# Peptides against a protein of PDB entry 3C2G: the designs that were tried, part 77

Target 1, 209 residues: chain A of PDB entry 3C2G
Amino acid sequence: IRTFDLLGLLLHDSDAIDGFVRSDGVGAITTVVQYPNNDLIRAGCKLLLQVSDAKALAKTPLENILPFLLRLIEIHPDDEVIYSGTGFLSNVVAHKQHVKDIAIRSNAIFLLHTIISKYPRLDELTDAPKRNRVCEIICNCLRTLNNFLMMWIPTPNGETKTAGPNEKQQVCKFIEIDILKKLMSCLSCEGMDTPGLLELRSTILRSFI

## One batch from the design tools (peptide; made by RFdiffusion4, then SolubleMPNN)

Design b2_p17_8_s4 (from b2_p17_8, 8 letters changed)
Fold by OpenDDE base, seed 2:
Structure b2_p17_8_s4 (fold): chain B 209 residues (1-209), chain A 17 residues (1-17)
Amino acid sequence: as target 1 above (209 residues)
Amino acid sequence: SELERKREERLRRAKSA
């Protein structure tokens, strides 16, 4: 735990973060969080989030890491773990197609829907810190979804990957009224990535119309 | 998107300032 805290304090610049990632820091974290210690898991996932924007991640094999992380956020009912994990996921899938493919094969779309569906409506949360954290989690999930959907939107060059039937079915769940309401609620939260949420709204329209 | 990728970078910078 203290090691992760120390690393978090040291990783303030992009070069240090890249150096950590190049030294298999992500693999090291995933090894450590296999221990059944909630505080350790929280600290490890937070550190993953902190390095999730590293350029070096583009060269890091994530075939084993992503499925593990997805399983972790599936089974660990902790908002901080879910926040960090979905944040990590949203950042890493933004860069490379193969990362998106790994996530999708690991049932990420369904998991994201499940996460969003399990949280109460934001208007039912009276505690502001809790409400904000839930909003951030939902935003992380929706941003990740946007990155997936963008793969299947026709480009001017006419080359687009086609979503499989299972992926299409899973994506269709995000146009459910409950999910859309939660999306709209997130737009009303202060300090959120409103442009990203608006982009998703546009992407949904382009995907289904 | 690039906006998504840079989100945590911006947050990290904000904490360091």
Scores: peptide ipSAE 0.045, ipTM 0.710, DockQ to the pose 0.083; fails the geometry check
Fold by OpenDDE base, seed 5:
Structure b2_p17_8_s4 (fold): chain B 209 residues (1-209), chain A 17 residues (1-17)
Amino acid sequence: as target 1 above (209 residues)
Amino acid sequence: SELERKREERLRRAKSA
């Protein structure tokens, strides 16, 4: 725990973060969080989030890391773990197509839907810190979804990947009224990535209409 | 584009500035 906190303090520089990632730091964290200690898992996932934007991740094999993290998020009810994990996911899938493919084949779309669905409406949360955390989690999930959906939108200049039938079925769940309401509620939450959420709204419209 | 704005990157940069 203290080690992860220390690393988090030291890894504010982009070059340092890239160096950590190039040294298989993400794999190292993933190994450590396999121990059944909730505090360790929280700290490790937070550190993953902190390095999740590293450019070096584009060259890092994530074939084992992403499925593990997705499973961890699936089985761990801790909002802090889910926040960090979904944040990591949202950042890394933006790096390249291969990462998106790993996430999708690892059932990420379904998991994201499950995560959003399990949380109450933001207007039902009276505790501001809790409400904000839930909103952040939902935003992370939705940003990840946006990155997936964007792959399947035809562009004038290139070949667009077509969604498989299973993928299409999974993403159709995100047009459920409950999910859309949660998207809209997040747009009203202070400190959220409103431009990203608006982009998702546009992406949904282009994908499903 | 396959790339999307990275929230955490901006937050990290803001903390480092």
Scores: peptide ipSAE 0.052, ipTM 0.712, DockQ to the pose 0.066; fails the geometry check
Fold by OpenDDE base, seed 1:
Structure b2_p17_8_s4 (fold): chain B 209 residues (1-209), chain A 17 residues (1-17)
Amino acid sequence: as target 1 above (209 residues)
Amino acid sequence: SELERKREERLRRAKSA
């Protein structure tokens, strides 16, 4: 636990982070967090988040790591674990087609919907730190979804993939009134990625209408 | 770029200062 905290403090340099990732640091963390210790899991997931934007991750195979992390998020009700995990997911799928494919095959779309659906409406949360954390989690989920949906939007000169039947069914859940209300609620939160959420709204309209 | 990536980058810069 203290080791991960220490690493989090030391890994403030981009070259050091890249070095850690190139040395299979992500795999090492995922191995350690398999132990049933909530504090260890929380610290490990936070460290994953902290290195999730590393340039070296573009060259790191995530075929085993990503499914494990998704499962970890699925079984843990801890907001900090979910925040770190969804943040990691959002960062690694950005601009990486193969990672998007791994995530989708690993039931990420359904999981993201489940996560959003389990949280109460933001207006029901009176504690500002809790409300902000929940909003951040929802934003992480929705940004990830946007990155998936963009793969299926026709571009004039681009190879466009078509969503499979299962994928279509899963993404259709995000046009549910409850999800849309939560999206709109997040748009009203301070410090959130409003442009990203607006982009998702536009993407949803283009995909489903 | 992703908001979380920007946040974490800002955090790293703050730690390095």
Scores: peptide ipSAE 0.052, ipTM 0.706, DockQ to the pose 0.090
Fold by OpenDDE base, seed 3:
Structure b2_p17_8_s4 (fold): chain B 209 residues (1-209), chain A 17 residues (1-17)
Amino acid sequence: as target 1 above (209 residues)
Amino acid sequence: SELERKREERLRRAKSA
């Protein structure tokens, strides 16, 4: 625990973060968070989030790391772990086709739906910090979904990757009224990524209409 | 431009100051 705290204090420079990632720091964190210690898992996932924007991650193989993280955020009850994990996921899939493919093969689309569905309506959460954290988690999931859907939108050049039948079935769940209501609720939350959510709304319309 | 990336960048800048 103290080690991750120390690393979090030391990794305040972009070059240091890149150096950490190039030295397989992400793999090291992933190894450590396999131990059944919730404080360690929380600290490790937070550190993953902190390095998730590193330029060096574009050259890092994530074939083993990403499926592990997806399983972790599927089963772990701590919102801080879910927040960090979904934040990491959203950052690493952005503009990285190979990472998107790994995530999709690991049932990420279905998992994102599951995570959004397990939380109550935001208007039922009276505690503002809890409500904001839940909203941030949902936003992370929806941003990730947007990055997936964008792969299947026709380009002006007529080239489009086609979603498989399984992927199509999974993404269709996001037009459920409950999911759409949660999307709209997140748009009403102050300090959220409103432009990103509006982009997703447009992407959904282009994908399903 | 991911929101979390921007947030974490701001946090790193605050630590280095």
Scores: peptide ipSAE 0.047, ipTM 0.702, DockQ to the pose 0.090

## One batch from the design tools (peptide; made by RFdiffusion4, then SolubleMPNN)

Design b2_p18_1_s1 (from b2_p18_1, 8 letters changed)
Fold by OpenDDE base, seed 1:
Structure b2_p18_1_s1 (fold): chain B 209 residues (1-209), chain A 18 residues (1-18)
Amino acid sequence: as target 1 above (209 residues)
Amino acid sequence: DEELFQEETKSYLGLFLP
């Protein structure tokens, strides 16, 4: 725990972060968070989020790391772990086709749906910090989903990757009435992250204009 | 607003739905 906190304090710039990632820092964290210590897992996932936009990640094999992290998010009830983990996922898949493919093969789309389904409507959350954290998690999920969907958008050149039947089925779950009502509650609820969700929605919709 | 959101979401996701 203290080591992760210290590392987080030392990783102040992009070069330091890249250095950490090049030294298999992500692998080291994933090894440590295998211990059943909630504080350690929380600290480790937070550190992962801090390094999740590192350029060096583009050169890092994630075939073993991503499935593990997805499983960790799946089984952990801790909002801080889910926040950090979904944030990491969102950042690491951005502009990286190979990483998107690994995540999708690891059932990431279904996991995103599961995460959203776990939380109540935002308007039912009276605690503002909790509501904001849940909103951030949902935003991370939707941003990640958008990154996946972008792969299947027709390009002007007529070449488009088509989603498989399993992926289509998983995406279909996001239009379930209960999910839609929950997403609507995100748009109507006041909170720190609500404007970000509105912006994300706008960006998603614009991708199809 | 609910109906509009549903239609927008369905329209968006409909490109990927069977």
Scores: peptide ipSAE 0.021, ipTM 0.579, DockQ to the pose 0.028
Fold by OpenDDE base, seed 2:
Formats: structure tokens, C-alpha cells, sequence
Structure b2_p18_1_s1 (fold): chain B 209 residues (1-209), chain A 18 residues (1-18)
């Protein structure tokens, strides 16, 4: 635990982060969080989030790491683990087609829906820190979903992949009224940045061009 | 704004549905 906290304090710049990732730092964290210690799992996932935008991740094999993380998020009821894990997922899939494919094959779309479904509406949360954290989790899920959906938007310059029938069915679940209400409730979060919502709006605008 | 967002979200997601 203390080691992860110390590492987090040392990883301030992009070069240090890239160095950590190149040294199989993500694999090392993944190994450590296999121990049934909640504090260790929380600290490890937080560190994963801190390095999740590293350029070196493009060269890191994630075939074993990503399914493990998704399973960890699925089974661990801790908001901090879910926050860090969904944040990591959102960042790691960005601009990396092969990572998106791994995530989708690992049932990520369904997991994102499950996560959003489990949380109450934000207006039902009276505790501001809890409400804000849930809002951030929903936004992480939305950004991740948006990253997946962008693969299937026709671009002028390339062959776009088509979503499979299973993926389309899973995406359809996000238009359920209860899910949409939860997404909309993020707009009422005063003082919170809702990058996932803004990204969704941006993607809509781009889809109509 | 919320109603507009809902309609936009439905429209966006609908582009990927059969």
C-alpha cells in the first residue's frame, strides 16, 4: 500500500510515467491487486488511473491485464475501485483500436451498463462526495462507451468496422429510460466537469456532419 | 437542456441500432 502511494507521488511527469509503464509497471500492479486486501486493491487501481494516459501503453500487451481489471471492477463493490478502474478503461481505450477490441471481447459494454444500472440516481444521493464520485463513474462509463461507438461511425478516409449483433444489442440497453435519466442527472451536478457528456454531444455533432 | 440531451442521446445511440 505505502509503495503505491509513494510511486504515485513520484510519477508526476510523462517521462516518469512512461518509464514505469515500459518497465511493466501495469503488470506489476495487476499482480499485487490479486491479493484480497481492499486497501491494496484501491491503491493499485488509483495508481493505474494515474498512468492510464501514458503513451507507452500503446506498446503494452493488455490481453491479460484488461480482462482481469474488468473482472475486478465487476466483483468489487468499492466506489473508489470502480472509479479508478473505469477511468483507466476510458483512457486506455482512447485512440487504440486493438485495446477497444480486447475490452469489447471481454464484455466491457455489458459491464458499463451494469455499473450505471447499479447506482442510484444522483438526485437520490444526499452526500455530496458520494454523489460526485458516482457522477464521475457514470462519466467514465459514458466516455468509454463513446470511444467504442466512435469505431462504428463512418469516416471519409477509412473503412469503419461494423458493430456485431451482440454489441448492437448491448448498446441498445443504454437508451433505456432509467439509464438515460441517470446520464441526464449528471447535468445537475453543480461544479462538476462532465467530460463524458460533453464528449457525447461532440460525437453527436460530428455524426451529423 | 435535459430533454434536449435525452433526445440527442437517443438519436446518437439509435445510429448504431438495427
Amino acid sequence: as target 1 above (209 residues)
Amino acid sequence: DEELFQEETKSYLGLFLP
Scores: peptide ipSAE 0.020, ipTM 0.573, DockQ to the pose 0.029
Fold by OpenDDE base, seed 3:
Structure b2_p18_1_s1 (fold): chain B 209 residues (1-209), chain A 18 residues (1-18)
Amino acid sequence: as target 1 above (209 residues)
Amino acid sequence: DEELFQEETKSYLGLFLP
């Protein structure tokens, strides 16, 4: 735990983060968080989130790391683990087709739906810190989903992949009435800092340019 | 089938537009 805290303090610039990732730092964290210690898992996932946008991740094999992280998020009810894990996922799949494919094969779309379905509407949460964290988790899920959806939107200049029948069915679940109500509660929430929603809007706007 | 999926996908993304 203290080691991860110290690493988090030292990894404050992009060069240090890239150096850590090139030295298989992500694999090292993934190995450590296999121990059944909740505090260690929280600290490890937080550190994963901190390095999740590193350029060096484009050259890091994620075939074993992503399925493990997805399983960890699936089985761990901790909001902090889910926040950090979905944040890592959303960043690591960005602009990386190979990583998107690994995540999708590992049932990431279904998991994202499960996570959103687990939480109540934001207007039903009276505790502001809890509401904010839930909003951030949902934003991470939506950003990840957006990254997947971009693969199946025809662009004039590129080959569009076709979603499989299972993926299509799973994506359609996100436009069901109950899910839409939850998503709209995030979009219409006043007085909340929603950087994830703003980031998602920015990402969508860039995809339509 | 594929065209419908693409339209639904675009409609979903449109919920996040300004």
Scores: peptide ipSAE 0.021, ipTM 0.566, DockQ to the pose 0.038
Fold by OpenDDE base, seed 5:
Structure b2_p18_1_s1 (fold): chain B 209 residues (1-209), chain A 18 residues (1-18)
Amino acid sequence: as target 1 above (209 residues)
Amino acid sequence: DEELFQEETKSYLGLFLP
């Protein structure tokens, strides 16, 4: 725990973060968070979030790391772990097609749906810190989903991947009425990334037309 | 599954399209 806190204090600049990632720092963290210690898991996931935008991640093999993290988020009800994990996911898939493919094969779309489904509507949360954290988690999920859906939108150059039948089925879960009501509740929440939510809506519409 | 997807898509579009 203290080691992760100390590392977090040293990893503030992009060069240091990139150096840590090149030295298999992400693999090291994921090894440590396999131990059943909640404080350690929280600290490790927080550190993962801190390094999640590193350029070196494009060259880091994530085939074993990403499925493990997704499973960790799936089974851990801790908001801080979910926040850090979904934040890591949203950043690591950005601009990296191969990482998106790993995430999708690892049932990431369904996981995002599960996470959103487990939380109440934001307007039902009276505690501001809790509401803000849940808002951030939902934003991370939506940003990740948007990144996935963008792969299947036709580009002007005609190069588009087609979503498989399983992916289509998983995406369809986000248009269920209960999910839509939760997403609509986000638009009225202070601190919500409303532009991001509107972008997702547009992406969903374009993906289904 | 495809027919259901199309129906759900149409329903979704109906919620967001004017």
Scores: peptide ipSAE 0.020, ipTM 0.514, DockQ to the pose 0.024

Design b2_p18_1_s2 (from b2_p18_1, 6 letters changed)
Fold by OpenDDE base, seed 1:
Structure b2_p18_1_s2 (fold): chain B 209 residues (1-209), chain A 18 residues (1-18)
Amino acid sequence: as target 1 above (209 residues)
Amino acid sequence: LSDLFQEQTKSYLGLFLP
């Protein structure tokens, strides 16, 4: 655990982060977090989030890593693990078509829906730290979903991927009334400067108001 | 950074609606 904390302190610049990633640092973390120690898992996932924007990830094979992380998020009820994991997912799929494809094949769309479905509406949470964390998680999920949806938007150049029937069905679950109510509750969340929250609020305002 | 999230989510979801 202390090793991950120390690494998090040392990985303070983009070059150090890229160096860590090029040395299979993500694979090393995913190996360590397989041990049934909650503190270790939290620390490892936090470190993954910290390196999730690394340029070197574009050249890192994620075929084995990403499915494992998705499974980890699926089985852990821990908000800190879910926060770090969904944050990692949202960043790692950004601008990387191959990684998006791996995530989708690994049932990421359904997982994101499951995560959002697990949490109550934000207005039902009286504990501000908990409410903020839940909001961040939901925003990470929606940002990730948006990155997937963008692949299926028709472009003038005619080369648009079409979502499969299962993918379409899974996406439709995000417009269920209970999900929409949870998303709308994020508009009332105060005291958060999370980029994902700001993006979510902007998207909701443009799309539904 | 994630891909731009500020697009009209409704329009994107509309591709999947009957």
Scores: peptide ipSAE 0.028, ipTM 0.602, DockQ to the pose 0.043
Fold by OpenDDE base, seed 5:
Structure b2_p18_1_s2 (fold): chain B 209 residues (1-209), chain A 18 residues (1-18)
Amino acid sequence: as target 1 above (209 residues)
Amino acid sequence: LSDLFQEQTKSYLGLFLP
């Protein structure tokens, strides 16, 4: 725990973060968080979030790391772990097709649906700190989903991948009425990225209409 | 799946379009 906190204090500039990632820092964290200690898992996931936008991640093999982290988020009912993990996922898949493919093969779309399904509507949360954290988690999920869907939107200058039948089925779960009601409740949240939610809506429409 | 999705998408649009 203290080591992760100290590392977090040292990893404030992009060069230091890239250096850490090039030294297999992400693999090191994922090894450490295999120990069933909640405080250690929280600290490790927070550190992962801090390095999740590193340029060096584009050269890091994530085939073993990403499935493990997705499983960790799935089984650990902790808002801080889910926040950090979904934030990491959102950042690591951004602009990296190969990482998106790993995430999708690792059932990330279903996981995002599961996360959103487990939380109440934001308008039902009376505690402002809790509501804000849940809002951030939902935003991370939506941003990640948007990044996946964009792969299947035809671009004028490129061959676009077509979503497989399983991926389409998983995406269809996000348009269920109960999920839609939860997503609509996000529009009333002060901390919500409303433009991001509208972008997701547009992307869903373009992907499936 | 495509037809169900279109119907659900129309419902989705109805919820998000004024």
Scores: peptide ipSAE 0.020, ipTM 0.556, DockQ to the pose 0.026
Fold by OpenDDE base, seed 3:
Structure b2_p18_1_s2 (fold): chain B 209 residues (1-209), chain A 18 residues (1-18)
Amino acid sequence: as target 1 above (209 residues)
Amino acid sequence: LSDLFQEQTKSYLGLFLP
């Protein structure tokens, strides 16, 4: 635990973070968090989030790491683990088609829906820190989903991957009224990416209107 | 990240809009 905290303090610049990732630091963290200790898992996932935007991740094989992390998020009922894990997922799939494919094959779309579905509506949460954390998790899930959807948008050059029938069905679940209400409720949280949520709101409204 | 999110959101909805 203290080692991850100390390492997090040392990894304060982009060069140090990139050096850590090039040295298989992500693989090292994923090995350590296999030990059944909740504090260790929290600290490890927090460190994963901290390095999740590293340029060196584009060259890191994630075939074993992503399925493991997705399973960890699925089975661990801890908001801090889910926050860090969904944040890592959102960053690591960004602009990386091969990583998106790994995540989708590992049932990431279904997992994101499950995560959003299990949390109460934000207006039912009276504790502000808890409400904000849940909102951040939902936003991480949405950003990740958006990153997946970009893969299926027609490019001017005509080569577009089509979503499979299962992926389409799983994506359609995100337009369920209860899910949309939860997404809209994120606008009530202070300090959130309000512009992004307002844009999502505007576009949802345009879609249903 | 905000501009990317905007493009991504427009893109997301383009898949569900006829």
Scores: peptide ipSAE 0.031, ipTM 0.615, DockQ to the pose 0.039; fails the geometry check
Fold by OpenDDE base, seed 2:
Order: structure tokens, then C-alpha cells, then sequence
Structure b2_p18_1_s2 (fold): chain B 209 residues (1-209), chain A 18 residues (1-18)
């Protein structure tokens, strides 16, 4: 635990983070979080989140790491683990087609739906810290999903990947009314007040009227 | 189904991406 806390303090700049990642730091963390210690798992996943935007991750094999992390998120009921893990996932898949493919093959789309589905609506959460954390988790899931969806949108050159039938079916679950309402509730969270999000909220609200 | 999915995807992204 102290080691991860110390590492988190030392890994404050991009060069240090890249150095850690190049030294198989992500693999080391994933090895350590296999121990049945909740505090260790939390600390490890938080450290993963801290290094999740590292440029060196583009050269890191994630074929064994991502399935493990996804399984950890699936089985661990801890919001802090889920927050860190979904945050890591959202960052690591960004602009990396091969990583998106690994995640999708590892049932990430279904997992994201499961995560969003299990949490109550944000308006039902009276505890502000809990509400904010749940909002962040849902936003992480949404960003990850959007990164997947972007693969299947035609580019200006007309080239696009086609989603498989299973992926299409799984994605269609996210347009269910209950899911959309949960996602919309995130736009009402404090700190999300950008003109674009307000306009979007208005559009969503109009779509449900 | 493919066209519907694409339209739904675009609509969905339009609802959550400014």
C-alpha cells in the first residue's frame, strides 16, 4: 500500500509516468492487485488511473492486462475500484484501435452497461460525495462507449469499421429509456456546466417530451 | 439493421457529445 502511495506522489509528470510504464509498471500493478486486499486493490487501481494517459501505453501489450482489469471491475463492488478502473479503461482505449478491440473482445460493452444499470439514478442519491463518484463512473463508462462507437461512424473518406451483430445488440441497450435517463442525470451534476452540455441536456430533454 | 444502428449511434453520440 505505501509503495503505491509513494509511487503516486512520484509519478506527477509525464516523463516519470512514461518511465514507469516502459518499465512494465502497469503489469506490476496488475500483479499486486491480485492479492485479496481491498486497500491494495484500491491503491493499485488508483495508480493505474494516474498513468492511464501515458504515451508509453501505446507500446505496452494490454492483451492480458485489460481482461484482468475488466474482470476485477466486474467482481469488485467497490466504487473506488470501479471509478479508477473505468477511468483507466476510458483513457487507455482513446485513439488506440487495437486496445478498443481487446476491450470489446473482453466483453467491455456489456460490462459498461452492467455498471450503469446497477447504480441508482443520481437524483436518488442524497449523499453528495457518493453521487459525484457515481456520476464520474457513469461518465467514464460513457466516454469509453463513445470511443467504441466512434469506430463505427463513417469517416470523411467513407471508411469505417462495421460493428458485429453482437456489438450492435449490446450498444442498442444503451438507448433504452432508463439508461438514457441515468446518463442525462449526469449532465445535471455540478461542474458539468459547459454551454455545450446545457444545450445537449436541452436536446435530450426535448427528445424525451 | 445496420442502417438503423448507424443512425442510432449517431443520435446517441449527438446526445452525449457536444
Amino acid sequence: as target 1 above (209 residues)
Amino acid sequence: LSDLFQEQTKSYLGLFLP
Scores: peptide ipSAE 0.025, ipTM 0.597, DockQ to the pose 0.042

Design b2_p18_1_s3 (from b2_p18_1, 6 letters changed)
Fold by OpenDDE base, seed 4:
Structure b2_p18_1_s3 (fold): chain B 209 residues (1-209), chain A 18 residues (1-18)
Amino acid sequence: as target 1 above (209 residues)
Amino acid sequence: LDELFQEQTKSYLGLFEP
């Protein structure tokens, strides 16, 4: 725990973060957080989120890391872990096709749906900090989904990947009314990336209509 | 803005409601 806190204090610039990632820092964190300590897991996932946009991640093998993280956020009922983990996932898949593929093969789409489905509607949450955190989690999940969906939308040059049948089925669950209501609810949350969510909404519409 | 949001939300959700 203290080590992760210290590392978080030291990793404030992109060069330091890249250096940490190049030294297999992400692998080190994922190894340590396998220990069944909630505080350690929380701190480790927070640090993962902090380094999740590192350029060096493009050169980091994530084949073992992503499945582990996905499993961690699947089984751990901690909002802070889920927030950090989904945030990491959203950032790490961005602009990296091979990472998207690893995540998808690791059942990420289904997991994202499961996470969103488990949380109550934001309007049912009276505690503002809790509501905001849940909104952020949902946004992270949806942003990750958007990154996946963009692969399957034809580009102006006509190039597109085709989603597999399982992926299509899993994506279709995101047009369920409860999921859509949660998406819309996130748009009303203060401080959220409303433009990004609107883009996602548009992407969903383009994907299904 | 609130009204526009509500209208857009209703319109969007209405596309997926049976």
Scores: peptide ipSAE 0.021, ipTM 0.451, DockQ to the pose 0.025
Fold by OpenDDE base, seed 1:
Structure b2_p18_1_s3 (fold): chain B 209 residues (1-209), chain A 18 residues (1-18)
Amino acid sequence: as target 1 above (209 residues)
Amino acid sequence: LDELFQEQTKSYLGLFEP
């Protein structure tokens, strides 16, 4: 725990972060968070989020790391872990086709749906810090989903990956009535990424209509 | 699946109409 906190304090610039990632820092964190210590897991996931935009991640093999992190998010009920984990996922898949493919193969789309489904409507949350954290989690999920859907948007050059039937089915779950009601509750939340919801709408239409 | 997707998409769009 203290080590992760210290590392977080030392990683102030992009070069330091890249150095950490090049030294297999992500792998080291994922090894440590395998211990059943909630504080350690929380601290480790927070550190992962801090390094999630590192350029060095583009050169880091994530085939073993991503499935583990997805599983960790799936089984851990802690909002802070889910926040950090979904934030990491959102950042790490950005502009990295190979990482998107790993995440999708690891059932990330379904996991994102599961995460959103876990939380109540935001208007039912009276505690402002909790409500804000849930908003952030949902935003992370939607941003990640958008990153996946962008792969299936037709490009001017005619080369488009088509989403398979399984992927389409998984995406359809995000527009189920119960999910939509929950997403609508986000629009009334101050500080919510309303643009993200609109982007999701646009991306779904572009990808499948 | 396609028909269901289209219907759900229409519903989704309707929720964001002012």
Scores: peptide ipSAE 0.020, ipTM 0.523, DockQ to the pose 0.028
Fold by OpenDDE base, seed 5:
Structure b2_p18_1_s3 (fold): chain B 209 residues (1-209), chain A 18 residues (1-18)
Amino acid sequence: as target 1 above (209 residues)
Amino acid sequence: LDELFQEQTKSYLGLFEP
C-alpha cells in the first residue's frame, strides 16, 4: 500500500510514467492486486489509472493484464476500484485497435452494461460525493463503449471492421429502457461529460443506422 | 437482430429529441 502511494507521488510527469510502464510497472501492479486485500487493490487500481494514458502502453503486452483487470472490476463491488478500473480501461483502449480487440474478446461490452445496471439513477443518490463518483464511473463506461463503437463506423477509405453478431447483441443492451433512464439521469448531474453522452448517441447512430 | 437494433436505436433517439 505505502509503496503504491509513494509511486503515485513520484509519477506526475509523462516521462516518469512512461519509464514506469516500460519497466513492466503495469504487470507489477496487476501481480500485487491479486492478493485479497481491499486497500491494496484500491491503491493498485488508482495507480493503474494514473499511468493509463502512457505512450509506452502501446508497446506493452496486455493480453494477460486486461482480462484480469476486467475480472477484478466484475467481481469487486468497490466504487473506487470500479472508478479506477473503468478509467484505466477507457484510456488504455483509446487509439489502440489491438487493445480494443483484447477488451472485446474479454467480454468488456457486457461488463460495461453490468456496471451501469448495478448503479441506481443519479437522481436517486442524495449524497453528492457518491453521486459524483457514480457519475464518473458511468462516464468512463460510456467513453469506453464509444471507443468500441468507433471501430465499426465506416471510414472514408472503406476500411471498416464489422461488429459481429455477439457484439451487436451486447451493444443492444445499452438501449434497454432501464439503461436509458440511468443514462438520462447523468445529463442532470453537474460536471457530467454531456458532450460524451451526445457523442455516444451520435456514434451509435452512425454505427447501426 | 439488425432490425430490432435499428428500432431500438430509433426509440433511444426519440428519448433525446428536444
Scores: peptide ipSAE 0.020, ipTM 0.525, DockQ to the pose 0.028
Fold by OpenDDE base, seed 2:
Structure b2_p18_1_s3 (fold): chain B 209 residues (1-209), chain A 18 residues (1-18)
Amino acid sequence: as target 1 above (209 residues)
Amino acid sequence: LDELFQEQTKSYLGLFEP
């Protein structure tokens, strides 16, 4: 635990973060969080989030890491783990087609829907820190979904992949009224990435049109 | 923004209601 906290304090610049990732730091964290210690898991996932935008991740094999992380998020009912894990996922899939493919094959779309569905409506949460954390989790899930949907939107200059029938069916679940209400509730939260949520809305509309 | 989004969402959902 203290080691992860210390590492988090040392990883302040992009070069240090890239150095950590190049040294299989993500694999090392993944190994450590296999121990059944909630504090260790939380600290490890937080560190993953801190390094999730590293350029070196483009060269890191994630075939074993991503399925493990997705399973960890699925089984661990800790908001901090879910926050960090979904944040990591959102960042790591950005601009990396092969990583998106690994995540999708690992049932990420369904998991994102499950996560959003399990949380109560934001208006039912009276504790402001809890409400804000839940909002952030939902936003992480939606940003990840947006990254997936963008693969299937025709661009003027590129061959777009077609979503498979299963992926299409799973994506359609995000236009359910309960999911859309949660998306709307996130738009009303202070300090949220409103432009990103509006982009997602536009992406969803374009995907079904 | 919420009202606009709600209106747009209703309009969108209305397109899929058989």
Scores: peptide ipSAE 0.017, ipTM 0.438, DockQ to the pose 0.022

